# Peptides against a protein of PDB entry 7K3S, part 38

Target 1, 60 residues: chain A of PDB entry 7K3S
Amino acid sequence: MEELSGKPLSYAEKEKLKEKLAFLKKEYSRTLARLQRAKRAEKAKNSKKAIEDGVPQPEA

## One batch from the design tools (peptide; made by RFdiffusion4, then SolubleMPNN)

Design b2_p19_6_s1 (from b2_p19_6, 9 letters changed)
Fold by OpenDDE base, seed 4:
Structure b2_p19_6_s1 (fold): chain B 60 residues (1-60), chain A 19 residues (1-19)
Amino acid sequence: as target 1 above (60 residues)
Amino acid sequence: EKLEELEEEYRKTLEELKK
């Protein structure tokens, strides 16, 4: 069956695609928020390491 | 990256809505 890539989408198909777009936008926002939290956590770790490497170990 | 995959799937879905 040739998927008639040229048939106008039905109203129901268009509504299903709009629902998919809304879902993808939600997942994008969730993923972006996770990445932003990860980047903040990495910066905090790197700042802690830079402080720890720059603090002279107290001579025992 | 999972973000790039979501962006690509979003673009494909938008192109399909324009048919």
Scores: peptide ipSAE 0.446, ipTM 0.886, DockQ to the pose 0.067
Fold by OpenDDE base, seed 5:
Structure b2_p19_6_s1 (fold): chain B 60 residues (1-60), chain A 19 residues (1-19)
Amino acid sequence: as target 1 above (60 residues)
Amino acid sequence: EKLEELEEEYRKTLEELKK
């Protein structure tokens, strides 16, 4: 029987690690959604600028 | 990147739960 070279985690330590995993999963999902929104906003700005630069501004 | 830091912290926490 290889001694699992770490003391077995208590029930309370395991529950605390599960709470940490749930928090990290939430922060990951939030960060990913922010990055995806930023990429969509950048594409929308670039497309709007390309249309505006192609329309001759009427001389005032 | 903040996403990579979260992935690494998640991985470390999973490995700690396997002990």
Scores: peptide ipSAE 0.447, ipTM 0.887, DockQ to the pose 0.070
Fold by OpenDDE base, seed 2:
Structure b2_p19_6_s1 (fold): chain B 60 residues (1-60), chain A 19 residues (1-19)
Amino acid sequence: as target 1 above (60 residues)
Amino acid sequence: EKLEELEEEYRKTLEELKK
């Protein structure tokens, strides 16, 4: 079974891997943007609660 | 985390492209 891992990838196999990399990069960027949006939304909720609870906002 | 899974899959795919 080891001999199959040493064959150079065909042009078509390399193109398929490049398409996969482009897809993964897109999904990474989308996932990161979701996480960053969630973090901003959480911070905004916490800031709104701090105002409602009369806690002086730390000066930025 | 889903982000770490995507990073690892990207890394594996890069190593396959080097063959």
Scores: peptide ipSAE 0.446, ipTM 0.887, DockQ to the pose 0.068
Fold by OpenDDE base, seed 3:
Structure b2_p19_6_s1 (fold): chain B 60 residues (1-60), chain A 19 residues (1-19)
Amino acid sequence: as target 1 above (60 residues)
Amino acid sequence: EKLEELEEEYRKTLEELKK
């Protein structure tokens, strides 16, 4: 017997969950963009240090 | 990881919406 673990969600409860999903999607996108910026900034710092250390940059 | 936490919370919220 699958315990129907809850009353059917009201329309208002479903709309609140949809709002939460939209919020989570926004925060995911924001977090991903932050991580991508951090990764690019780290690469740029490492490249600047390699130039400062006199290491010949491999020709791309 | 904050990204993984958001993915898990999204999954849980979707599962709750299917009830």
Scores: peptide ipSAE 0.450, ipTM 0.888, DockQ to the pose 0.069

Design b2_p19_6_s2 (from b2_p19_6, 8 letters changed)
Fold by OpenDDE base, seed 3:
Structure b2_p19_6_s2 (fold): chain B 60 residues (1-60), chain A 19 residues (1-19)
Amino acid sequence: as target 1 above (60 residues)
Amino acid sequence: EELAEAEKKLEEVKKKLEE
């Protein structure tokens, strides 16, 4: 483990870390939005099944 | 791992800007 716990980061290193963090936050937000959409779609499927079990089939 | 190291380094930078 390089003990980075004292070296002053250069301006260029700070900017590179900010760019990496911004990228990772963007990918996290994209993944979270996909997960939230999937969870909403699952709830909508479960609600549709509850309606189908409650509709009396019209007697033919 | 790389994200946690990047976040740690960013917090170390913030701390050094408050000194």
Scores: peptide ipSAE 0.063, ipTM 0.666, DockQ to the pose 0.059
Fold by OpenDDE base, seed 5:
Structure b2_p19_6_s2 (fold): chain B 60 residues (1-60), chain A 19 residues (1-19)
Amino acid sequence: as target 1 above (60 residues)
Amino acid sequence: EELAEAEKKLEEVKKKLEE
């Protein structure tokens, strides 16, 4: 078993981890933006339903 | 729908981090 727990990460290992972290942060930010859009769209749908239920249809 | 797609993308990112 290579004792991976005590040796300083090589330059290449540090750069690989930095790239993985940058990728994860980017996808997290995209996911958060989608979640925020979905929540805004849901609120907008609920406000439209409240307007439709509040307008008495003119009896023809 | 958009939320479920976003959650799926997060899991795809986690999987790629473990590779």
Scores: peptide ipSAE 0.076, ipTM 0.721, DockQ to the pose 0.054
Fold by OpenDDE base, seed 2:
Structure b2_p19_6_s2 (fold): chain B 60 residues (1-60), chain A 19 residues (1-19)
Amino acid sequence: as target 1 above (60 residues)
Amino acid sequence: EELAEAEKKLEEVKKKLEE
């Protein structure tokens, strides 16, 4: 069953694969940037809670 | 929540890059 891998991809098939690869690389970079922003936002929330829990609210 | 969704999407994109 090895013979199906040997046909050279047409020019159109190669261009379609390049477009798919470019799309997936773009989505990877976008998702990585989102993940890094989410991690920074979580750290900033945790730092705010640590400051708020350490400041005695003045009783009115 | 947003972190877990971003991690899930990252793994889905990695899987599609390995296929």
Scores: peptide ipSAE 0.074, ipTM 0.732, DockQ to the pose 0.048
Fold by OpenDDE base, seed 4:
Structure b2_p19_6_s2 (fold): chain B 60 residues (1-60), chain A 19 residues (1-19)
Amino acid sequence: as target 1 above (60 residues)
Amino acid sequence: EELAEAEKKLEEVKKKLEE
């Protein structure tokens, strides 16, 4: 077991890491919300296309 | 398209975390 005897992070280094983590969590949540919207929109587009391609337009 | 843009933004965030 390599002791991760990394030098004890200073208070300033810990605060910098907390800020980086808070930023990353915010951007992850924002990205996840976009991804969920995109997936719903894509499913709705694919369902509309499946209806449009599946209805034979009556030849006038 | 919107998914690929979201993935690109996630990689940009990771890159900024390494700075």
Scores: peptide ipSAE 0.079, ipTM 0.727, DockQ to the pose 0.059

Design b2_p19_6_s4 (from b2_p19_6, 7 letters changed)
Fold by OpenDDE base, seed 3:
Structure b2_p19_6_s4 (fold): chain B 60 residues (1-60), chain A 19 residues (1-19)
Amino acid sequence: as target 1 above (60 residues)
Amino acid sequence: EELEKAKEELEEVKKKLEE
């Protein structure tokens, strides 16, 4: 596999790389969406704690 | 880690398409 780094890719090799690129873009987008959801959920948890710790308990 | 690995694999595939 090392000798191919200087040869022009065949049409069939280019099509396989385009398919691999489309797959990897999908996986990247899925992983990024998970990370962004996790970060939003963490920020929402931290914001809820700051509100809960700031509400005076009604005296019993 | 998983996101960085997916970026690396993307850049390697792009590089091979530009050769």
Scores: peptide ipSAE 0.247, ipTM 0.822, DockQ to the pose 0.068
Fold by OpenDDE base, seed 4:
Order: C-alpha cells, then sequence, then structure tokens
Structure b2_p19_6_s4 (fold): chain B 60 residues (1-60), chain A 19 residues (1-19)
C-alpha cells in the first residue's frame, strides 16, 4: 500500500494552490450571488403571476 | 449544481493546502 500521503507540497505549489483557492472563492461568491438573484427574481415573477391570475379581467 | 461543484473544488484545494 503506497501511502498516498501526498508529498509535502513545495512552496511554489502551495502559492499556486492559494491563488487557485482565491480564484475559486471569487467564482463561488459570484455563482452564489447569481443564484440568490435568480431566486429573488423567480419569487417576484411568481408574485406578479399570482396577482395577474387573481385579478378577474373585467369582462368587456 | 454549479454551486455544489464549486464548493467541492474549494474543499479539495483546502485539503491539499492542509497536507
Amino acid sequence: as target 1 above (60 residues)
Amino acid sequence: EELEKAKEELEEVKKKLEE
């Protein structure tokens, strides 16, 4: 059983992973903000549709 | 789905930094 105890990362590899982590945190925050905006927009659309479906069109 | 994939990749990168 080769202990895939990962070879201790070099200083350069650790710095590259820190850069990747910072990038991924930014992408996660962007995706989360987009998802939260989409959920708010969906709730606002569903509330507008419930108002439109609940107003009896005046029979002309 | 995209948010969960981004969370998984974040946790994998954190794990590699703690080794």
Scores: peptide ipSAE 0.241, ipTM 0.819, DockQ to the pose 0.036
Fold by OpenDDE base, seed 1:
Structure b2_p19_6_s4 (fold): chain B 60 residues (1-60), chain A 19 residues (1-19)
Amino acid sequence: as target 1 above (60 residues)
Amino acid sequence: EELEKAKEELEEVKKKLEE
């Protein structure tokens, strides 16, 4: 792993890092949206179980 | 885990742009 820990980044290296930053922001937003959807789906499942447990089964 | 990893990689890239 090259010790880049002390040289000023070239213009080309800065542009490559900006592209990587834009990609990572997109992946973060996608992952966050998935997590928020999963939390909403869990809440909806818990609400459905509470309704099914409160419906008296029709006596046969 | 995936969200925290993506956040860490994002902060590392920002740090390299500020050097």
Scores: peptide ipSAE 0.244, ipTM 0.821, DockQ to the pose 0.067
Fold by OpenDDE base, seed 5:
Formats: sequence, structure tokens, C-alpha cells
Structure b2_p19_6_s4 (fold): chain B 60 residues (1-60), chain A 19 residues (1-19)
Amino acid sequence: as target 1 above (60 residues)
Amino acid sequence: EELEKAKEELEEVKKKLEE
């Protein structure tokens, strides 16, 4: 890994970093959307269990 | 973990673009 610390980045190096940043932003957004979906699915499972435990079984 | 790693890598890339 070249020590890019303290040298002015070339135009090509800056464009490569912008592409990497765009990729990482996309991966972050995908991971965040997955986490938000998982939290919604967990809440929906917990609400279904609370409804099922609250129905009195008709005595036979 | 994956979300925190993606944040760290993103901040490192931003820092290199500000130099």
C-alpha cells in the first residue's frame, strides 16, 4: 500500500477514491435497510405472539 | 459489525479525499 499520506493525490487517485466512497455508501445503505427490515420483522413476530396468547381457548 | 466497519472505511476514504 503506497503511503499516500501527505502527497497531493493525482486526478486518477481522487477519482478512484470517489468510486470507492460511492461503493461504500451503497453497501452502508444496503446494510442499514437490512437492519431496519429485521427490526420491523421482529416487532411483527412479537405482536402476533401477543395476540395468540390473549385469545381464550374455548373450553371444550 | 458490518455497519460499523462500513462507516470506518467510509470515514477513512473521506479523510484521504480532504488531503
Scores: peptide ipSAE 0.241, ipTM 0.819, DockQ to the pose 0.066

Design b2_p19_7_s1 (from b2_p19_7 with E4K E6K E17K E18K)
Fold by OpenDDE base, seed 4:
Structure b2_p19_7_s1 (fold): chain B 60 residues (1-60), chain A 19 residues (1-19)
Amino acid sequence: as target 1 above (60 residues)
Amino acid sequence: VEEKIKEAEEELEELKKKL
């Protein structure tokens, strides 16, 4: 059985992992905030279209 | 210390799957 005792990460590898984690957390938070804004904007557009489609055009 | 690194690696892989 190969001891998959994963080689102990060097101090430099640990710091690189922390930097990658911090970057990914930042990008996740940015993307999530963008997605939430997009969903709110889509709901607002769909609500405006539902009002516009629900106004009987005055028959000329 | 090793456990905290494993937890950080798991959290990083979960973030990669969500991005």
Scores: peptide ipSAE 0.083, ipTM 0.697, DockQ to the pose 0.068
Fold by OpenDDE base, seed 3:
Structure b2_p19_7_s1 (fold): chain B 60 residues (1-60), chain A 19 residues (1-19)
Amino acid sequence: as target 1 above (60 residues)
Amino acid sequence: VEEKIKEAEEELEELKKKL
């Protein structure tokens, strides 16, 4: 078993890694919220199209 | 510190699975 004996991270490197992980968590949460909003907006567009396609034009 | 890094990695992997 090769111990990935990467040099023990300094205290500063460990804090920098923790900050990067916290940033990534925040960006994932923001991206998920955008995706959920986009899926809701798409469903709302599809429901509007289904109403527009289902109205018989009044014969002129 | 290492435990808090591990917790942050686990929560990040959970967020990736929900995405």
Scores: peptide ipSAE 0.094, ipTM 0.706, DockQ to the pose 0.158
Fold by OpenDDE base, seed 5:
Structure b2_p19_7_s1 (fold): chain B 60 residues (1-60), chain A 19 residues (1-19)
Amino acid sequence: as target 1 above (60 residues)
Amino acid sequence: VEEKIKEAEEELEELKKKL
């Protein structure tokens, strides 16, 4: 296990970590937006099913 | 989906501790 805990990160190492952090923030935001969209779509499907099961078909 | 969010939060927190 490389002892990464004691040396000040070089400028290049800090920039590489900032790029990785920016990438992960973007993927987090994308994943969160997808989750929120999925939860909204599920609620919309469940509400449509509840309306369809609750309307008595008018006997013709 | 929620697991991938948690993994990304953990990786972000580890990166913040290094920056």
Scores: peptide ipSAE 0.071, ipTM 0.679, DockQ to the pose 0.082
Fold by OpenDDE base, seed 2:
Structure b2_p19_7_s1 (fold): chain B 60 residues (1-60), chain A 19 residues (1-19)
Amino acid sequence: as target 1 above (60 residues)
Amino acid sequence: VEEKIKEAEEELEELKKKL
């Protein structure tokens, strides 16, 4: 019986995993906020083009 | 304690798949 005694992670290894988790959760939330802003900006550009195509330019 | 580490590793892997 090979004891899969995966060496108990040291206190330092546990804290390093918690730091990685906290970092990844932060980058995920930032990426989602960027994606939501990009989608809003694209929708706002498409709505401005629909208004500009509906205004007859006065022929000078 | 080991169970909480395994759960944190699984959460890290799931977040990596979503990023």
Scores: peptide ipSAE 0.084, ipTM 0.698, DockQ to the pose 0.067

Design b2_p19_8_s2
Fold by OpenDDE base, seed 2:
Structure b2_p19_8_s2 (fold): chain B 60 residues (1-60), chain A 19 residues (1-19)
Amino acid sequence: as target 1 above (60 residues)
Amino acid sequence: VEEKLEELKKKIEELEKEF
């Protein structure tokens, strides 16, 4: 199956790819924000458990 | 969640090569 790589994308095809790229970048940012919230919630749970377990808070 | 970030990153890099 030869050579779909040789035709310059039409203006309309390029605009459709730009829309798809913008969508994927938005989904990446949303997924990253979800991961960061999960890590913050885990850290907050671990800090609460360290307080309950009588571990002195690191003075910093 | 990390696996989904790598999947999205790969799809972004593939589309950026078509420009």
Scores: peptide ipSAE 0.524, ipTM 0.914, DockQ to the pose 0.298
Fold by OpenDDE base, seed 1:
Structure b2_p19_8_s2 (fold): chain B 60 residues (1-60), chain A 19 residues (1-19)
Amino acid sequence: as target 1 above (60 residues)
Amino acid sequence: VEEKLEELKKKIEELEKEF
């Protein structure tokens, strides 16, 4: 186990990393919310198709 | 979309190792 004991980050370097981390967490949350909306829309489309295929057309 | 979530997750985990 080589501990790559990188030089201790300065306070200013740690603050830059915190800003970058906060940005990435925000982009993750936005992307997750898009995926969840897409999965809900897909489920709604599949439910509509299952209702349309389950109605016997009235024979004329 | 899922691939982009995994990429973002990986980048977050990489930065969390530097603290």
Scores: peptide ipSAE 0.525, ipTM 0.914, DockQ to the pose 0.317
Fold by OpenDDE base, seed 3:
Structure b2_p19_8_s2 (fold): chain B 60 residues (1-60), chain A 19 residues (1-19)
Amino acid sequence: as target 1 above (60 residues)
Amino acid sequence: VEEKLEELKKKIEELEKEF
């Protein structure tokens, strides 16, 4: 299969792609950290509900 | 959020093929 590797990118085009790649990797890491915080917050909410459901109401 | 991670991953993989 001929690798239709499109026209050899100029040095300047490769540098622009490196900048875009670095930006995307940074946005990925930020988004991942947001997801991980959301999952931790959800687990913490579910753990609070399990504590509230496990306290016998004091019979008045 | 997970969908956005997958989109970012695909875009990263696409750009990495151009090097």
Scores: peptide ipSAE 0.524, ipTM 0.913, DockQ to the pose 0.316
Fold by OpenDDE base, seed 5:
Structure b2_p19_8_s2 (fold): chain B 60 residues (1-60), chain A 19 residues (1-19)
Amino acid sequence: as target 1 above (60 residues)
Amino acid sequence: VEEKLEELKKKIEELEKEF
């Protein structure tokens, strides 16, 4: 199988790669935003627990 | 999620080498 690693990509092949690249960059940004939301939600849960454990429960 | 970011980054870097 000739390794076609040396032929300049046609204009149509380059446009198809640009579309794939744009899609992957969008999915990266979406995944990053999901990770950042998860880390913020974890920090907010941990801070809420630390405040609740510092309030003396009224002895019944 | 972090592993999926690294996979996406690698695929982006691979496609950027073809230009």
Scores: peptide ipSAE 0.523, ipTM 0.914, DockQ to the pose 0.301

Design b2_p19_8_s3
Fold by OpenDDE base, seed 2:
Structure b2_p19_8_s3 (fold): chain B 60 residues (1-60), chain A 19 residues (1-19)
Amino acid sequence: as target 1 above (60 residues)
Amino acid sequence: VEKKLEELKKKIEELEKEF
């Protein structure tokens, strides 16, 4: 099955790929923000547990 | 969540090679 890699993408195909790329970059940023919120919530839970367990807060 | 970030990153890199 030869050579679908040899035709230059039409202007319309390039615009459709740009839209898809912009969508994927937006979904990446949303997913990253979700991960960062989860890590912050975990850190806040661990800090609350360390206070409850009487562990000295790390001075930093 | 991390697996989904890697899947999205891979798809972005694949599309960036088509330009």
Scores: peptide ipSAE 0.531, ipTM 0.916, DockQ to the pose 0.299
Fold by OpenDDE base, seed 5:
Structure b2_p19_8_s3 (fold): chain B 60 residues (1-60), chain A 19 residues (1-19)
Amino acid sequence: as target 1 above (60 residues)
Amino acid sequence: VEKKLEELKKKIEELEKEF
């Protein structure tokens, strides 16, 4: 089986690869934004706990 | 999430080599 790794992609094949690439770049950006939101939410939870542990509970 | 970013990055790099 000739490994035709050397045929120039047709115009139609290149356009299909461009569409796949654009889709993957969009999914990367969406996933990155989700990670950044998760890290911000974790930091906000940890900072809220550190403030709550520093308030002396009024002894009942 | 980080593993999925790395998988997406690899797939992007693989497709960019075909141009």
Scores: peptide ipSAE 0.531, ipTM 0.916, DockQ to the pose 0.304
Fold by OpenDDE base, seed 3:
Structure b2_p19_8_s3 (fold): chain B 60 residues (1-60), chain A 19 residues (1-19)
Amino acid sequence: as target 1 above (60 residues)
Amino acid sequence: VEKKLEELKKKIEELEKEF
């Protein structure tokens, strides 16, 4: 199968793609860190509910 | 958030094929 790898990118086009790739990798890392913070915050909320359901109401 | 992470991953993989 001929790899129709489209026209060889010029050096300048390759540098622009490297910049885009670096940007996307940075946005990926930021998005991943946001997701991980959200999952940790959700776990912390669920753990608080488990503590509230585990305290017997003091019979007044 | 997860959908956006997958979109970013796909776009990275697409650009890596152009090198």
Scores: peptide ipSAE 0.531, ipTM 0.915, DockQ to the pose 0.317
Fold by OpenDDE base, seed 1:
Structure b2_p19_8_s3 (fold): chain B 60 residues (1-60), chain A 19 residues (1-19)
Amino acid sequence: as target 1 above (60 residues)
Amino acid sequence: VEKKLEELKKKIEELEKEF
């Protein structure tokens, strides 16, 4: 196990990494919310199709 | 969309290893 103990990050380097991490976590949350909306919209479309295919057309 | 979530997750996990 080679511990690539990289040089201890300076306080300024750690703060830059925290800012980048906060940005990535925000983009993750936005992307997740988009996926959850898409999955809900797909479920709503599939439920509408299941209702439309389950109504016998009245024979004339 | 799911691929982009996995890419973001991987980048987050990579940065969390530097603390």
Scores: peptide ipSAE 0.531, ipTM 0.915, DockQ to the pose 0.317

Design b2_p19_8_s4
Fold by OpenDDE base, seed 5:
Structure b2_p19_8_s4 (fold): chain B 60 residues (1-60), chain A 19 residues (1-19)
Amino acid sequence: as target 1 above (60 residues)
Amino acid sequence: VEEELERLKKEIEELEKEF
């Protein structure tokens, strides 16, 4: 398969690249949203632990 | 997750150079 490194892409090749680009942009946005949820959940866990460690447990 | 974002970003930037 000759390397596409110098010929203008055909209309059909450009449309396939647009579809791949749209897919990758969607996966990027999904992965970013997952990272942001993970960072928020970690902050919420650390804040909860800091409150629980500051309350004297009643001696049983 | 951060490494996967950087991989996806690079692959997007490479495809955007072909237009």
Scores: peptide ipSAE 0.522, ipTM 0.912, DockQ to the pose 0.297
Fold by OpenDDE base, seed 1:
Order: sequence, then structure tokens, then C-alpha cells
Structure b2_p19_8_s4 (fold): chain B 60 residues (1-60), chain A 19 residues (1-19)
Amino acid sequence: as target 1 above (60 residues)
Amino acid sequence: VEEELERLKKEIEELEKEF
């Protein structure tokens, strides 16, 4: 692994890193929003089951 | 999905060290 830890990045290299960072932050936010939607949908399913199991069927 | 978030987080943290 070349130890690139010692050379100051050029302005053009820093701009490419900023573009990559902005892309990754966008993909992170998109993926997080997907996970949050999945967790909300799971909670809604579990709440529906808890209501269905918690209502004693009136014996006819 | 959670593993993908952790991968993206690590790659972000690695790039933020280059500034």
C-alpha cells in the first residue's frame, strides 16, 4: 500500500473527494430512509397482530 | 440493509480523514 498519507492533495483531487463524499452521503441517506420505512412497516404489522390477538372473539 | 449502511458509513469516515 503506497503511503499516500504524506502528500497534500491537489485542489482537483480534493474536489473529486468532495464529489465522492457527497455521493456516498446521498446513498447513505437513501438507504437509511429505506430502513426507516421497513421498520415503520414492521411496527405497523406487529401492532395489527397485537390488536387481533388482544380482541376476544365474542362467542356467538 | 443495515450492513450496507455500515459499509457506507465506513467509506464516508475514511474519505473524511483525507481533508
Scores: peptide ipSAE 0.523, ipTM 0.912, DockQ to the pose 0.302
Fold by OpenDDE base, seed 2:
Structure b2_p19_8_s4 (fold): chain B 60 residues (1-60), chain A 19 residues (1-19)
Amino acid sequence: as target 1 above (60 residues)
Amino acid sequence: VEEELERLKKEIEELEKEF
Protein backbone atom coordinates (compact mmCIF):
# COMPACT_ATOMS: atom_id res chain seq x y z
CA MET B 1 0.00 0.00 0.00
CA GLU B 2 2.81 2.46 -0.89
CA GLU B 3 1.22 4.39 -3.83
CA LEU B 4 -1.03 6.79 -1.83
CA SER B 5 1.82 8.85 -0.24
CA GLY B 6 3.04 10.28 -3.59
CA LYS B 7 -0.10 12.06 -4.93
CA PRO B 8 -0.85 15.62 -3.72
CA LEU B 9 -4.19 15.59 -1.91
CA SER B 10 -7.00 17.26 -3.85
CA TYR B 11 -8.54 20.46 -2.47
CA ALA B 12 -11.63 18.45 -1.36
CA GLU B 13 -9.45 15.83 0.43
CA LYS B 14 -7.51 18.62 2.21
CA GLU B 15 -10.77 20.30 3.33
CA LYS B 16 -12.02 16.94 4.70
CA LEU B 17 -8.72 16.48 6.60
CA LYS B 18 -9.03 20.06 7.99
CA GLU B 19 -12.54 19.25 9.28
CA LYS B 20 -11.26 16.01 10.90
CA LEU B 21 -8.29 17.88 12.44
CA ALA B 22 -10.59 20.61 13.84
CA PHE B 23 -12.86 17.90 15.32
CA LEU B 24 -9.92 16.04 16.94
CA LYS B 25 -8.46 19.29 18.40
CA LYS B 26 -11.92 20.01 19.91
CA GLU B 27 -12.16 16.48 21.39
CA TYR B 28 -8.62 16.83 22.80
CA SER B 29 -9.58 20.14 24.50
CA ARG B 30 -12.81 18.60 25.92
CA THR B 31 -10.94 15.53 27.20
CA LEU B 32 -8.21 17.71 28.77
CA ALA B 33 -10.87 19.88 30.48
CA ARG B 34 -12.50 16.66 31.84
CA LEU B 35 -9.13 15.44 33.21
CA GLN B 36 -8.40 18.83 34.83
CA ARG B 37 -11.91 18.87 36.40
CA ALA B 38 -11.39 15.33 37.76
CA LYS B 39 -7.98 16.29 39.27
CA ARG B 40 -9.52 19.43 40.89
CA ALA B 41 -12.41 17.37 42.32
CA GLU B 42 -9.94 14.78 43.70
CA LYS B 43 -7.81 17.52 45.35
CA ALA B 44 -10.98 19.06 46.88
CA LYS B 45 -11.97 15.61 48.29
CA ASN B 46 -8.46 15.03 49.68
CA SER B 47 -8.44 18.51 51.30
CA LYS B 48 -11.81 17.75 52.97
CA LYS B 49 -10.42 14.44 54.31
CA ALA B 50 -7.27 16.19 55.61
CA ILE B 51 -9.52 18.65 57.54
CA GLU B 52 -11.61 15.75 58.92
CA ASP B 53 -8.46 13.82 59.98
CA GLY B 54 -7.23 16.93 61.92
CA VAL B 55 -4.02 17.09 59.85
CA PRO B 56 -2.78 20.72 59.65
CA GLN B 57 -2.86 21.73 55.98
CA PRO B 58 0.69 22.19 54.69
CA GLU B 59 1.17 25.92 54.20
CA ALA B 60 1.44 26.59 50.45
CA VAL A 1 -8.41 9.62 30.43
CA GLU A 2 -4.64 10.18 29.97
CA GLU A 3 -4.51 7.28 27.44
CA GLU A 4 -7.36 8.90 25.45
CA LEU A 5 -5.46 12.22 25.41
CA GLU A 6 -2.34 10.46 24.11
CA ARG A 7 -4.40 8.65 21.41
CA LEU A 8 -5.98 11.96 20.29
CA LYS A 9 -2.54 13.65 20.30
CA LYS A 10 -1.01 10.92 18.07
CA GLU A 11 -3.94 11.05 15.62
CA ILE A 12 -3.61 14.89 15.45
CA GLU A 13 0.18 14.62 14.83
CA GLU A 14 -0.40 12.05 12.04
CA LEU A 15 -2.97 14.30 10.28
CA GLU A 16 -0.72 17.38 10.61
CA LYS A 17 2.00 15.47 8.63
CA GLU A 18 -0.39 15.09 5.63
CA PHE A 19 -0.54 18.92 4.99
Scores: peptide ipSAE 0.524, ipTM 0.913, DockQ to the pose 0.298
Fold by OpenDDE base, seed 3:
Structure b2_p19_8_s4 (fold): chain B 60 residues (1-60), chain A 19 residues (1-19)
Amino acid sequence: as target 1 above (60 residues)
Amino acid sequence: VEEELERLKKEIEELEKEF
């Protein structure tokens, strides 16, 4: 098994990876918040349909 | 959206192995 012991990252390479990691963690949090908003909006739409289906139309 | 979260999670986990 060739351990791809990649050459030890320089300090500058490690700082660049930390910056990328911080960016990705931010994008994850943003995407998660978007998903949570979508799921809440879907639940709110389904709840509105359940109320509309339960109102007897007034007989004309 | 869920697939994008999983991609981001995997890329985070891969970068965390470099430290």
Scores: peptide ipSAE 0.525, ipTM 0.913, DockQ to the pose 0.305

## One batch from the design tools (peptide; made by RFdiffusion4, then SolubleMPNN)

Design b2_p20_1_s1 (from b2_p20_1, 8 letters changed)
Fold by OpenDDE base, seed 2:
Structure b2_p20_1_s1 (fold): chain B 60 residues (1-60), chain A 20 residues (1-20)
Amino acid sequence: as target 1 above (60 residues)
Amino acid sequence: LEEELKKKKEELEKKIKEAE
């Protein structure tokens, strides 16, 4: 499979590679959005716990 | 262009793995 590294990709191979990159970009954006939601949910839980524990919120 | 597309694929695969 290593001998393909020197041949110009066909138009179809280039379009297939662009499709794969678009897919990976979409999956990255989806995973990042999940991580950001999880971090926001964790911050909200920690803030609720800090209020319940009577700890003064550090001024931002 | 082709080598750049390959590198972008590898970079995106790495970023997905780091975000999981």
Scores: peptide ipSAE 0.055, ipTM 0.616, DockQ to the pose 0.061
Fold by OpenDDE base, seed 4:
Structure b2_p20_1_s1 (fold): chain B 60 residues (1-60), chain A 20 residues (1-20)
Amino acid sequence: as target 1 above (60 residues)
Amino acid sequence: LEEELKKKKEELEKKIKEAE
């Protein structure tokens, strides 16, 4: 496991890692925003189901 | 997925900091 930490990264490798980090930060933020929307949508669905189960549908 | 992206981010931040 020692072979991964011993070589000084070239300037080009550092820039490529910065680009990959910027991409991952963007994907992370997008995933968090999706998760927060999903949690809000789940709460809204559960609240809508609680209203639908609590109102006796008028028999047609 | 969120935790895997977080772990990949932390791994890249470590490699950048060790390279500065």
Scores: peptide ipSAE 0.078, ipTM 0.648, DockQ to the pose 0.065
Fold by OpenDDE base, seed 5:
Structure b2_p20_1_s1 (fold): chain B 60 residues (1-60), chain A 20 residues (1-20)
Amino acid sequence: as target 1 above (60 residues)
Amino acid sequence: LEEELKKKKEELEKKIKEAE
């Protein structure tokens, strides 16, 4: 019988872990959405520079 | 940051599952 070497968590400790997990899932999703927006913005900047380097600016 | 959040998520999910 392998002693599950963790003392049984109280009901209050289990609920606190569920709240921490819910918060962590929210922060993960927010970070992932920020990373995806940053990657899209970088691709859009790189495509705009490639078009501007191909058009001779009119001398003023 | 993303990897640390993933690791902490997996650790918390394990502790909840061991407590069920």
Scores: peptide ipSAE 0.074, ipTM 0.645, DockQ to the pose 0.066
Fold by OpenDDE base, seed 3:
Formats: sequence, structure tokens, C-alpha cells
Structure b2_p20_1_s1 (fold): chain B 60 residues (1-60), chain A 20 residues (1-20)
Amino acid sequence: as target 1 above (60 residues)
Amino acid sequence: LEEELKKKKEELEKKIKEAE
């Protein structure tokens, strides 16, 4: 059991962790925005199919 | 991907809080 003896992080290590956290928050927000756009696009495709199945083809 | 980013975020937030 290596005790992760928490050496007090240097100021530079703390700033590097804050930068990594800021990057991860940005990538998370970007991923959520992509997922929300994909869910909206799927809803828009499903609504188009529901309209197409409801149009009686004109008998030729 | 979302769950992995969430876990990494929580890990970094803990390390920052332990360092304060």
C-alpha cells in the first residue's frame, strides 16, 4: 500500500491542476453541447418520418 | 466519454481541495 503521502503540491503543480480542470470543464461542456445537438437532430428526423408515414400516396 | 470526463473532473477537484 503506497500511501499517496500527499506531498503538498507546489504552487506550479496547483496551477497545472487548475489548468487541467479548466480544460476538462471546457471539454465536458463541449461534449454536452454535441450530445444535445445530436438529440435535437434525432428528434427532428423522427418527426419527419412520422409526417412521411401519414401522407396517403396518391393512387395513380 | 462523458462519464470519463466527469470522473477525471472529480479526481482533479479532490486533488485541488486536498492541496488548499
Scores: peptide ipSAE 0.077, ipTM 0.650, DockQ to the pose 0.062

